# Ledger of designs, part 50: peptides against a protein of PDB entry 5OOQ

Target 1, 227 residues: chain A of PDB entry 5OOQ
Amino acid sequence: YREDVRQVVTHPANALSFLQPGRLVEISVNGKDNYGWGAVVDFAKRINKRNPSAVYTDHESYIVNVVVNTMYIDSPVNLLKPFNPTLPEGIRPAEEGEKSICAVIPITLDSIKSIGNLRLYMPKDIRASGQKETVGKSLREVNRRFPDGIPVLDPVKNMKIEDEDFLKLMKKIDVLNTKLSSNPLTNSMRLEELYGKYSRKHDLHEDMKQLKRKISESQAVIQLDDL

## One batch from the design tools (peptide; aimed at target 1 S17 N117 L153)

Design b2_p24_8_s1 (made by RFdiffusion4, then SolubleMPNN; from b2_p24_8, 10 letters changed)
Fold by OpenDDE base, seed 3:
Structure b2_p24_8_s1 (fold): chain B 227 residues (1-227), chain A 24 residues (1-24)
Amino acid sequence: as target 1 above (227 residues)
Amino acid sequence: EIEPEILEPADVPEFESEELILPE
């Protein structure tokens, strides 16, 4: 059920509006590489220039650049490619007893474990010398201030996810947490339906955005021709 | 000094994504 909630929360239709610069996100890459809490730099819709017909899942259709302060010091960070979520071999978080450094890594929405209800003031140029380390210090300070954990956005109260099926899922989780033996109501089929609803909503939103962009571009071209 | 900010739900604006062309 927690994974089901994560899938809904990290869906583009819900997550993107909360991925502002400086937003804290908890990062787990490939289900094994836990970088802890990082800070969002930016995000972009994933487009394959060489294969424009490439179809990505909703959770893999956006690339999020994040600053982490837990990168293993001997990781080949120089091999990191901006906006390439396929990380080079050896890119991993530091283990216990290992030294870590700050790095900017590209991740997919699927690599977001949680979205925090905190933002950092981000430097204008995170790629400038020393800027990622400044963010790294801020991340350490945040962790110090929140020893019991960084507050996570509430999907309903904060993110305003008001879908009835999602609300039912949340209620079921709450009941399970209270040890009330209620049958797990969410069959896998309902999750697929819920996912389908968000996918359709996102597709419509993206289509509208593309239309607005095309209209704006067309108007800009007309204005240039009239000059 | 970078201070963390706790945002109220009403203070979270919509953020528009840009399109990114990934190299193979």
Scores: peptide ipSAE 0.024, ipTM 0.599, DockQ to the pose 0.045
OpenDDE base, seeds 1, 2, 4, 5: peptide ipSAE 0.027, 0.019, 0.021, 0.077; ipTM 0.580, 0.580, 0.577, 0.690; seeds 1, 2, 5 fail the geometry check

Design b2_p24_8_s2 (made by RFdiffusion4, then SolubleMPNN; from b2_p24_8, 11 letters changed)
Fold by OpenDDE base, seed 5:
Structure b2_p24_8_s2 (fold): chain B 227 residues (1-227), chain A 24 residues (1-24)
Amino acid sequence: as target 1 above (227 residues)
Amino acid sequence: VVYPEILEPADVPEFEDEELIYPS
């Protein structure tokens, strides 16, 4: 059920509006590399220049750049490519006793474990010397202030996810946290229905965004022609 | 050190292109 909630929360239709610069997110890459809480820099729609017809899953369709302060110091961070979520070999979080550094890593939405109800003030230029480290200090301070964990956005109260099936899922989780009685299969089917709805909403939203961009571009071109 | 802000539920904005501010 936690995974089901995560899938809904991290779906583009829900997550993107909360991925503002400085938003804290808990990061787990490929289900194995736990970077802990990082701070969002920005995000972009994933585009394959070599294969423009490439279709990504909803959770892989966006790349989120995040600052982490848990990168293993000897990781080949110089091999990181902006907007490439396929991380080079050796890119990993520091283990216990290892030294860590701050790094900006590109991740997919699928690598977001949770979205925090906290935002950091972010440097204007995160790539400038020392700026990642500043964010890293802030992340350490956050962890110090919240030893019991970073507050997570409430999917209903904060994210305003009002889907009936999701609300039922949340209720079931609450019940399961009290009573382990609900069938995972029923939840999976409902989740698929939810994903279908969100996917359609996302497609419409992207279409609208593209349309707005085209309109804006057309207006800009008209203004340029009128000048 | 720029301290994190805890956003109240009503204060959680939608994503807008916000200018990044250097931590003072």
Scores: peptide ipSAE 0.019, ipTM 0.587, DockQ to the pose 0.071
OpenDDE base, seeds 1, 2, 3, 4: peptide ipSAE 0.039, 0.032, 0.019, 0.027; ipTM 0.598, 0.603, 0.522, 0.598; seeds 1, 2, 3, 4 fail the geometry check

Design b2_p24_8_s3 (made by RFdiffusion4, then SolubleMPNN; from b2_p24_8, 11 letters changed)
Fold by OpenDDE base, seed 5:
Structure b2_p24_8_s3 (fold): chain B 227 residues (1-227), chain A 24 residues (1-24)
Amino acid sequence: as target 1 above (227 residues)
Amino acid sequence: EVAPEILEPADVPPFPTEELILPS
């Protein structure tokens, strides 16, 4: 059921409005490479220039650029292609005892394990020398301040996911010995129905444009309030 | 309701190194 919740939370209809610059996200690439908590730089709709007819799932239809501070130091980071979530061979997180560096990596929504209820102040130009390292320092400080884990956005209270089926799912999770753990097939079918509803209700392209505008406006308001 | 928190650069103390070694 945790995966079921993750699928709903990371769906474009729900996640994109919370992927503001500096938003903390927990990253797992291909279900294997765990980079830990990173910071969102930006996101864009995935476009395949070589195959414009390529059909992506909803969770693969957007690319999120994130700063991580756990990249293995000898990873071929120079081979990283902007907006290409297919990472080159050798791009991996550092293992125990290995040195890590900061890097910006492109990921899909499917590589987001959790969305944090924290947002870092992000440099205006993350590509400038030393800027990703500054974010890396901030990430370390956040991890220090939250030894028990970074607070995760509440899907209902914070993300305002109001889908009735999702609310029922959340209620079931709150009950001990939930039927969800006993019948994963029923949950998967219900998720497909939920995703079908999201895909029908939202033009992802238009939603992205509107969302980017709202994010920009919200950032402006936050900056004004901080000043 | 817990609102998203924004951490300002001033709230983040300097870190001694840009490199991390993951503890064993």
Scores: peptide ipSAE 0.029, ipTM 0.561, DockQ to the pose 0.061
OpenDDE base, seeds 1, 2, 3, 4: peptide ipSAE 0.028, 0.049, 0.017, 0.019; ipTM 0.625, 0.500, 0.548, 0.548; seeds 1, 2, 3, 4 fail the geometry check

Design b2_p24_8_s4 (made by RFdiffusion4, then SolubleMPNN; from b2_p24_8, 13 letters changed)
Fold by OpenDDE base, seed 1:
Structure b2_p24_8_s4 (fold): chain B 227 residues (1-227), chain A 24 residues (1-24)
Amino acid sequence: as target 1 above (227 residues)
Amino acid sequence: AVLPEIVEPPDVPEFPSEEIIYPS
């Protein structure tokens, strides 16, 4: 169900109002290239010059320019064309152990994994020398301040999405989350009680900690599969 | 390769964010 939520959140009718300059967005291009959190520069409606009558899907009908600080250093960034979301071959995020640089890339709404409830101060001219790096520094600072993750916009409370079907979806997700969260805790407590009868306090505490982690991990996997 | 042309989108209302982070 997470993908369903993403589809609604990133729909132009909902997303565009929150794509102000500096808005943080989590970026995944073509479902494989994860750039992490970037900052919105601007966006524009997409038009095909060769075929003006071309109709794009809602999620492909706008181009969003974003600053990322995770571009692989040897990527051919000079081949990037403004407002062309079809990225040249070799444009990719840095892998573990590779160096990264800052770059402005054009993406579609479909490449937005999540929209953050934070904005960065953006320079007036992002193309000026050193400005992308300034934004990159700010992105690093944000990640430092939010080690557990950047806060995501609440679709209902923040974005004010009031579609009835969407609200039903959210309620269903909440019910599932409650069910999934309650079971591990209950099981963990029961297991703790059982082990407490047979084990020393010290051994019990370690076993419970390990068990809680295993339950939490299992729950997370189930939640990812069910949502 | 299809070269897209970009036009300015219609005016979109701006909503507040939780926080604005300035460069350090």
Scores: peptide ipSAE 0.053, ipTM 0.608, DockQ to the pose 0.482
OpenDDE base, seeds 2, 3, 4, 5: peptide ipSAE 0.022, 0.025, 0.033, 0.034; ipTM 0.602, 0.585, 0.582, 0.623; seeds 2, 3 fail the geometry check

## One batch from the design tools (peptide; aimed at target 1 F18 N117 L118 N158)

Design b2_p25_1_s1 (made by RFdiffusion4, then SolubleMPNN; its pose is not in this set)
Fold by OpenDDE base, seed 1:
Structure b2_p25_1_s1 (fold): chain B 227 residues (1-227), chain A 25 residues (1-25)
Amino acid sequence: as target 1 above (227 residues)
Amino acid sequence: MEEEEEKKRKEIIEEAEKRIEEELK
């Protein structure tokens, strides 16, 4: 259910209006590389100059540039290409005991785990010397001030997502969370049923991702025929 | 043009949410 919420929240129709410069976002690239909380620089529609006919899913159709302060120090950050979310090999967050640096990375909307209810001051020229490090210091200060985690935007109260099916999903999640909090032992057997449902949900998410791709492909074809 | 794309995207989300809800039943 959290992944379903994430899919709705990170969809362009909902997310883009909240990706202002300085907006905090929690970043997970390819479901493996957790950069933690970063700050939005800007975003742009994804354009493939080499293959203009490339159809992207909705969650892959935009590139968000974000400042992170958790980049592994020996990562080949010089190989990062603006507006290319396909990160070079070796681009990863620092592990425990490793040193980190500040970097601007291009990510897709699908790499956003959550959108924060906070905005940092974002310098006009983030590429200027020392500006990324300034934002990195601000990120450290925010993490220090919020030891229990940075406040996340409420999808309903803050983002004004009023879709009836989404509201039903949120209610179901609330009921499940209440049931999970009340019975820790039922959590293990329901975790297996939830894992069975999560495996089905992963399959459904993959099917939905494929369907969204097909719909996006169909819409891209319609736009090409109407030109 | 951007508003129409945004409207179509909202419809796609609504349909996807509906399918998710149907599978959660």
Scores: peptide ipSAE 0.029, ipTM 0.502, DockQ to the pose 0.018
OpenDDE base, seeds 2, 3, 4, 5: peptide ipSAE 0.000, 0.024, 0.006, 0.007; ipTM 0.210, 0.335, 0.221, 0.269

Design b2_p25_1_s2 (made by RFdiffusion4, then SolubleMPNN; its pose is not in this set)
Fold by OpenDDE base, seed 2:
Structure b2_p25_1_s2 (fold): chain B 227 residues (1-227), chain A 25 residues (1-25)
Amino acid sequence: as target 1 above (227 residues)
Amino acid sequence: DEEKEKKEREEIIEKAEEEIKKELE
C-alpha cells in the first residue's frame, strides 16, 4: 500500500512540480541501494539519443540529478554520466564503517522513496569544486535537526493532489490499514487499478502540470531570494 | 567563511522548520 502511494506521488504529473532545486528526496536505487536523503539539482525528460523512439514508463521518463552525501568513497564516480540513470558497476552507498563522499547521481522517479517537505539552498554551480560538499554538510545538518526523520510532503495537504481517484486510493489504503484485511493481494490489485485510472487521467493533463511546475519553480526562486 | 556558511544553512533550515510547523498546525 505504501508502494501504491509512492507510485502516485512519484508520478511525473505530481512529482515534477516539487522537484525544485534543493528539494530533499529520499533515494533508493533499484530498491537496494539506499542513499538516504539527497537534494535535487535538476531534472530533465529522459531522451535516448541512440533511439529517439524509445518509450519509457512514466516513472522512468525523467532523470533527476540529486546530490547525495552517502556515496562510497571508492565508487567509480568518475564513470557517472550525467542524465544516465544506468549507474556504473560499483556505484553504491557507503556501508556502515565505510567512508562516504558527496556525489551527484542521476536517478529516475522510480528511485525516489519519498519527497521531503524541505528544500536546501542549492549552489548555482553544483559541479564546481567544493559545492557538492557544501550541500553534503547541509544534508548532515538537516538530518541532525530531524532525528526522527525528515518530514515528508503530504500528498493531499502539501502536494494538493485532489484527484478523486487518488483520494479514493488513499481512503482505501487507510481502510485496508485499519481493517487488517486478510486478503492483501486482492486489495493491492484494486489499489493498482485505482492508480492506473489516476495515471491515465493525469497523463492527459500534462500541460497543467507543466504550468504548476513553472509556478512552483517561481515560488522556489522567491523563497531562495528571501533565504 | 565556514562559520558564516554554517549559520546561513542553519537559518535556512530553521525557516523551513517553521514553515512546516505552520502547515502542520
Scores: peptide ipSAE 0.000, ipTM 0.252, DockQ to the pose 0.120
OpenDDE base, seeds 1, 3, 4, 5: peptide ipSAE 0.000, 0.000, 0.000, 0.005; ipTM 0.310, 0.248, 0.249, 0.266; seeds 1, 4, 5 fail the geometry check

Design b2_p25_1_s3 (made by RFdiffusion4, then SolubleMPNN; its pose is not in this set)
Fold by OpenDDE base, seed 3:
Structure b2_p25_1_s3 (fold): chain B 227 residues (1-227), chain A 25 residues (1-25)
Amino acid sequence: as target 1 above (227 residues)
Amino acid sequence: DEEEEEEERKRIIEEAEKEIEKERL
């Protein structure tokens, strides 16, 4: 159930409008490397310069650059390539008792575990000396203020996901959370089918173009208010 | 600059806490 909700929430048609600079996101790379909560820097459509005709899945079609404060100190962060989600060997979060540093990592939408209902103020030049560490201090302060966890965006109330099949899923999850007794396995197979119906009903490509335009317009307005 | 950025971050967090409290009422 949680994974099925995550697939819908992290789909480009839903997620991209909420990936503004400073948006908090919970990060898990390859299902094992948990970086915790990070802050969005920017995102871009994934382009393969060597193979321009490369087709990616929806969840792998965008690269999100995120600031994390949990990078292992001895990780080869100098080998990180902007907009390359294939992380070098040795790039990992710090384990318990290890020292961590701040880093900007490129991730796919599939590496987003949850989207927070919070935005940090982001420096204009996050790559300048000291700026990542400033964001890292802010992430620590947010975690201190929310000991029970950072508030997650509500898919229906906040993200306005109005798909009937998704709403039926959410209602079933609510009923299941209240009724401990129903078998979780029978509902997961039905959710892949519901997601496949959702992706076919919407011209997700046109929706993404409209979202990119709105994001660009919103970024232009924020720059005007800072003048 | 660093102190102003920290104060702004505190304000953003406080605003979010107020929004969460309003949704609980």
Scores: peptide ipSAE 0.014, ipTM 0.410, DockQ to the pose 0.181
OpenDDE base, seeds 1, 2, 4, 5: peptide ipSAE 0.017, 0.014, 0.014, 0.000; ipTM 0.362, 0.403, 0.406, 0.297; seed 1 fails the geometry check

Design b2_p25_1_s4 (made by RFdiffusion4, then SolubleMPNN; its pose is not in this set)
Fold by OpenDDE base, seed 4:
Structure b2_p25_1_s4 (fold): chain B 227 residues (1-227), chain A 25 residues (1-25)
Amino acid sequence: as target 1 above (227 residues)
Amino acid sequence: SEEEEEKERKEIIEEAEKRIEEELK
């Protein structure tokens, strides 16, 4: 059902009015390449110069240029073509332990996982030297400020999607989420997650106590040697 | 067209509603 909501939210009729410069969007390309939260530069209707008669689905009919700060450093970013959502081979997000860089990538609406309820200041010329890095720093700061996740636009309250069937869908999803949250299995899984966090915290506290003891012992030995 | 976009949006919603109703039964 999350996918169904995503399809409605990312439909051109709903999404385009919220894709202003600087709008935060969560990006997943081809369902596998997660770039995390990026910032919208601009968007345009997809035009195929080679095949003017090409018909695209609604979700593929627009190209959104976004700044990401998670591009793998060795990605061939020089091969990126503005307004071409078919990314060159090797264009991918950095994995754990890899270095990342800032890049502007063209994506389709279908690559938007969520639309954030925040906008960054977007430089007028993002292609100018240092501008992408400035946006990248802003993205890092936003992620730091929102450790639990960037606020997502509410489809009803913020996006004003007032379609009766959509409202019914949202209500049904809310009911299902409530049922899932009340399910003993879900509660058990949450308890395990909480226990895992607690255990890790406890272990860290014990490690800190041990380190403090070792420091105190070392200081006591130094004092004995100075006598 | 706006009409086609609205139609596709409605179809997506209707399919989702049917799936939800099937799971709630």
Scores: peptide ipSAE 0.287, ipTM 0.836, DockQ to the pose 0.030
OpenDDE base, seeds 1, 2, 3, 5: peptide ipSAE 0.023, 0.006, 0.007, 0.027; ipTM 0.307, 0.318, 0.230, 0.366; seeds 1, 3, 5 fail the geometry check

Design b2_p25_2 (made by RFdiffusion4)
Pose (drawn by RFdiffusion4):
Structure b2_p25_2 (pose): chain A 225 residues (1-48, 51-227), chain P 25 residues (1-25)
Amino acid sequence: YREDVRQVVTHPANALSFLQPGRLVEISVNGKDNYGWGAVVDFAKRINNPSAVYTDHESYIVNVVVNTMYIDSPVNLLKPFNPTLPEGIRPAEEGEKSICAVIPITLDSIKSIGNLRLYMPKDIRASGQKETVGKSLREVNRRFPDGIPVLDPVKNMKIEDEDFLKLMKKIDVLNTKLSSNPLTNSMRLEELYGKYSRKHDLHEDMKQLKRKISESQAVIQLDDL
Amino acid sequence: VLPYFIDDDIEYVEPKKLTTLQKLV
């Protein structure tokens, strides 16, 4: 349900109104590379040029400044409006140095939208400007070690569509349902949940393998034939 | 270091508190 709400928030109709320069966003491109919290510089519509149609979330590209780029990552390969990050450009690992950079992303690569925004120079492309902004990101990350506050989708972003409101209530219902479970006030909750979640991942992982073996025991494309 | 702020059209809204179980699920 929360992932469902995220898509509603990041859809261009609602998200673009709050994508002013300097807006803080949490970047998780394709659910794999997590760059942490960054600052939005600008955005523009995607024009595929062979005029190909794009999904609503991929219909726009946002350039954001990050402070967690791997230091030896080859940033010279980036095209201004190509959000497909070339192989080798990755967030710095837990033991590696970081460097400030600007990357393009689609809206689908935004995990959350912040209520804070930075002061940004006019020309981020200018000498030392991307570096200066990266310093500011490091300070915001210190004042807010637990995380950056997120925009309230209803109160701040004024999202009032009825279908979305039912979705928000569905979450509150499941939360109070969760808060009424006997394990909520338990010390072994983290232990038992982790112990169970590992067994569950295996069950789902084993189920994936279990099906593959059976289909391959028989002839391969007999179904296609 | 460059400053930052909240826009005047946006009020600060405290996040709802969540239990450990709610955070895990």

Design b2_p25_2_s1 (made by RFdiffusion4, then SolubleMPNN; from b2_p25_2 with F5Y I6R Y12F T20K)
Fold by OpenDDE base, seed 5:
Structure b2_p25_2_s1 (fold): chain B 227 residues (1-227), chain A 25 residues (1-25)
Amino acid sequence: as target 1 above (227 residues)
Amino acid sequence: VLPYYRDDDIEFVEPKKLTKLQKLV
């Protein structure tokens, strides 16, 4: 159920509007590498220049750049490729007793465990010397101030996810958190239906964006012909 | 330390004074 909620929350149709610069997100890469809470730098649609026909899942279709303060110090951070969410071997969080550094890593939406209800005021140039470390200090301070955990965005109240099936899922989770008994199978079918609805909405949104680009390009061509 | 805020809570946490080194960059 938590995973089902995560899938809906991290879907592009819901998540992207809350991935502003400085947004805190909890990061788990490949389901095993827990970086803890990081800060969003930016995001971009995933484009494969070598294979433009590459089909990504909705959760893999965007790359989010995040500052983490838990990168293992000996990780080969110099091998990180911009806009490549496939992390090099050896890129991992520091374990207990290991030293950590601040790094910017590209992740997919699928690597977001939760979206926080906190935002940092990000520096204008995160690549400038010392800026990542400043963000890292801020992340440590936030974690210190919220020992019980960073507050997570409420999917309904904050994210305004009003899908009836999702609301039913949330109610079921609330009931399950109070009562262990509801069948996981009925929720998986609804998740697929929800996913189908969000996928269609996302496709429509991308189509509208492409249409707006085409209109803008057409207007730019018209303006060039009028010059 | 960078300032941060909660979107639902007006609690603007003012940045503690950026150390001189953080202003120079």
Scores: peptide ipSAE 0.288, ipTM 0.573, DockQ to the pose 0.203
OpenDDE base, seeds 1, 2, 3, 4: peptide ipSAE 0.223, 0.263, 0.284, 0.331; ipTM 0.596, 0.591, 0.570, 0.599; seeds 3, 4 fail the geometry check

Design b2_p25_2_s2 (made by RFdiffusion4, then SolubleMPNN; from b2_p25_2 with P3G F5Y D8E Y12F T20K K23Q)
Fold by OpenDDE base, seed 4:
Structure b2_p25_2_s2 (fold): chain B 227 residues (1-227), chain A 25 residues (1-25)
Amino acid sequence: as target 1 above (227 residues)
Amino acid sequence: VLGYYIDEDIEFVEPKKLTKLQQLV
């Protein structure tokens, strides 16, 4: 059930509006590499320039750049490519007793474990010297201030996910948390129907984003012509 | 120290209307 909720929450139709710069997200890459809480830098639609016809799943169709402060110090961070979620070999979080560094890593939506109800104030240029380390210090401070964990966005109250099947799923989880007995398998079968609904919403969101970009580009051109 | 915002009102609060800058002092 937690995975079913995660799939809905991290779907582009729901997640993208909450991936503002500085948004805290909990990161797990490939289900094994837990980086903990990181801060969103930006996101973009995944485009393969070499294979424009490449079809990605909804959860793999966007790349999110995030600052983490848990990168293993000897990881080949210089091999990280912006907007390439296929991480080089040796890119991993530091284990207990190992030293960590700050890094910007590109991840897919599928690598988001949870979305926090906190947003850091981000530097204007995260690529400038020392800026990622500043964000890393802020992440440590946030973790210190929230020893019981960073508050997670409520899917219903905060994210306004009002799909009836999702609400039923949430109610079942609440009941299960109170009554250990109900079979998780029955809820996963409706996930495909939910995804079909979210896909339509996602298309609208992308259309709006493209429209906003066109407006911004047009305004930038106007400003350049007025100068 | 970079501040953080708590999205209490998850309205698309424009950065300017984000409630109390808890300055991470």
Scores: peptide ipSAE 0.231, ipTM 0.604, DockQ to the pose 0.221
OpenDDE base, seeds 1, 2, 3, 5: peptide ipSAE 0.210, 0.168, 0.134, 0.226; ipTM 0.599, 0.631, 0.496, 0.595

Design b2_p25_2_s3 (made by RFdiffusion4, then SolubleMPNN; from b2_p25_2 with F5Y D8E Y12F T20K)
Fold by OpenDDE base, seed 3:
Structure b2_p25_2_s3 (fold): chain B 227 residues (1-227), chain A 25 residues (1-25)
Amino acid sequence: as target 1 above (227 residues)
Amino acid sequence: VLPYYIDEDIEFVEPKKLTKLQKLV
């Protein structure tokens, strides 16, 4: 049930509007490498320049750049490629007793375990010297203030996911939290139907983003003619 | 100054204490 909720929450149609700069997200890469809570820098649609015809799944179709403060100190961070979510070998979180550093890593939506209701105040240029470490200090302070865990966005109240089948899933989870009686297999079969509905919302979001870009480009041209 | 903020449009949701049973689901 938690994985079914995670799949819906991390779908582009739902997640992208909450991936503003400074948004806290809990990160697990490939279901193995747990980086804990990191801060969103930005996101972009995944484009393969070598293979423009490459088709990605919905959860792999965007790259999210995140600051983490749990990178193992001896990880080959210099081999990290911008906009490449396939991390080099040796890129991992620090284990217990190991030293960690701050790094910016590119991840997919599928690597998001949870989306927090908190945002950090982000520096203007995260690539400038010392700025990642500043974000790392802020992450430590947040973790200190929330010892029971960082508050997670409510999918219904905060994210406004109002799909009837999703609401039924949430009700089943609430009932199961009180009674162990519902069969998990019945919920997985309805995920495909849920994704069909989210595709329309995703298309509208991309259309709005393209319109905003065109407006910004037109305004930039007007400012160039006034110079 | 707090290094973080809650978005004004987002109602604060207190973390529900996950019961042991909720960790199994």
Scores: peptide ipSAE 0.306, ipTM 0.602, DockQ to the pose 0.305
OpenDDE base, seeds 1, 2, 4, 5: peptide ipSAE 0.122, 0.151, 0.306, 0.152; ipTM 0.575, 0.588, 0.596, 0.587; seed 4 fails the geometry check

Design b2_p25_2_s4 (made by RFdiffusion4, then SolubleMPNN; from b2_p25_2 with P3G F5Y Y12F T20K)
Fold by OpenDDE base, seed 2:
Structure b2_p25_2_s4 (fold): chain B 227 residues (1-227), chain A 25 residues (1-25)
Amino acid sequence: as target 1 above (227 residues)
Amino acid sequence: VLGYYIDDDIEFVEPKKLTKLQKLV
């Protein structure tokens, strides 16, 4: 059920509007590499230049660049490719007793474990010397101030996910946390219905983005013609 | 240390604002 909630929360139709610069997100890559809480730099739609017709799942269709302060110091960070979520071998979080550094890593939405209700003030140029470390210090300070954990966005109250099936899922989770009585199969069917609804919303959102891009391009052309 | 804030009034960031924010990065 927690995974079902995560799938809904991290769906592009819900998550993207909350992935502003500085948004804290809890990061787990490939279900094993836990980087902890990082800060969003930006995100972009995933584009495969080699295969422009490549279709990604909704959760893999966007790349989120995040600053983490838990990168293993000897990881080959120089091999990181912007907007390539396929991380090079050796890119991993520091283990206990290992030294860590700050790095910007590209992740998919599927690598987001939680979205925090906190945003850091971000430097204008995160790639400038020392700026990643500044964000890293801010992350440490936030973790220090929230010893019980960084506040997570409430899917209903904060994210305004008002889908009835999702609300029912949340209620079931609440009930299950109180009473272990609900059948997992009923939740899977509802999840498919939820995904169908979110897919439509995502498509509309992408259509709107494309339209806005076309409008912006048209305005840029108009400005060029007025010059 | 760069500050942080709690986003209490999470406004839905319209795609237009996202594009502007992407241009600022």
Scores: peptide ipSAE 0.271, ipTM 0.570, DockQ to the pose 0.224
OpenDDE base, seeds 1, 3, 4, 5: peptide ipSAE 0.197, 0.240, 0.223, 0.237; ipTM 0.592, 0.625, 0.627, 0.621; seed 3 fails the geometry check

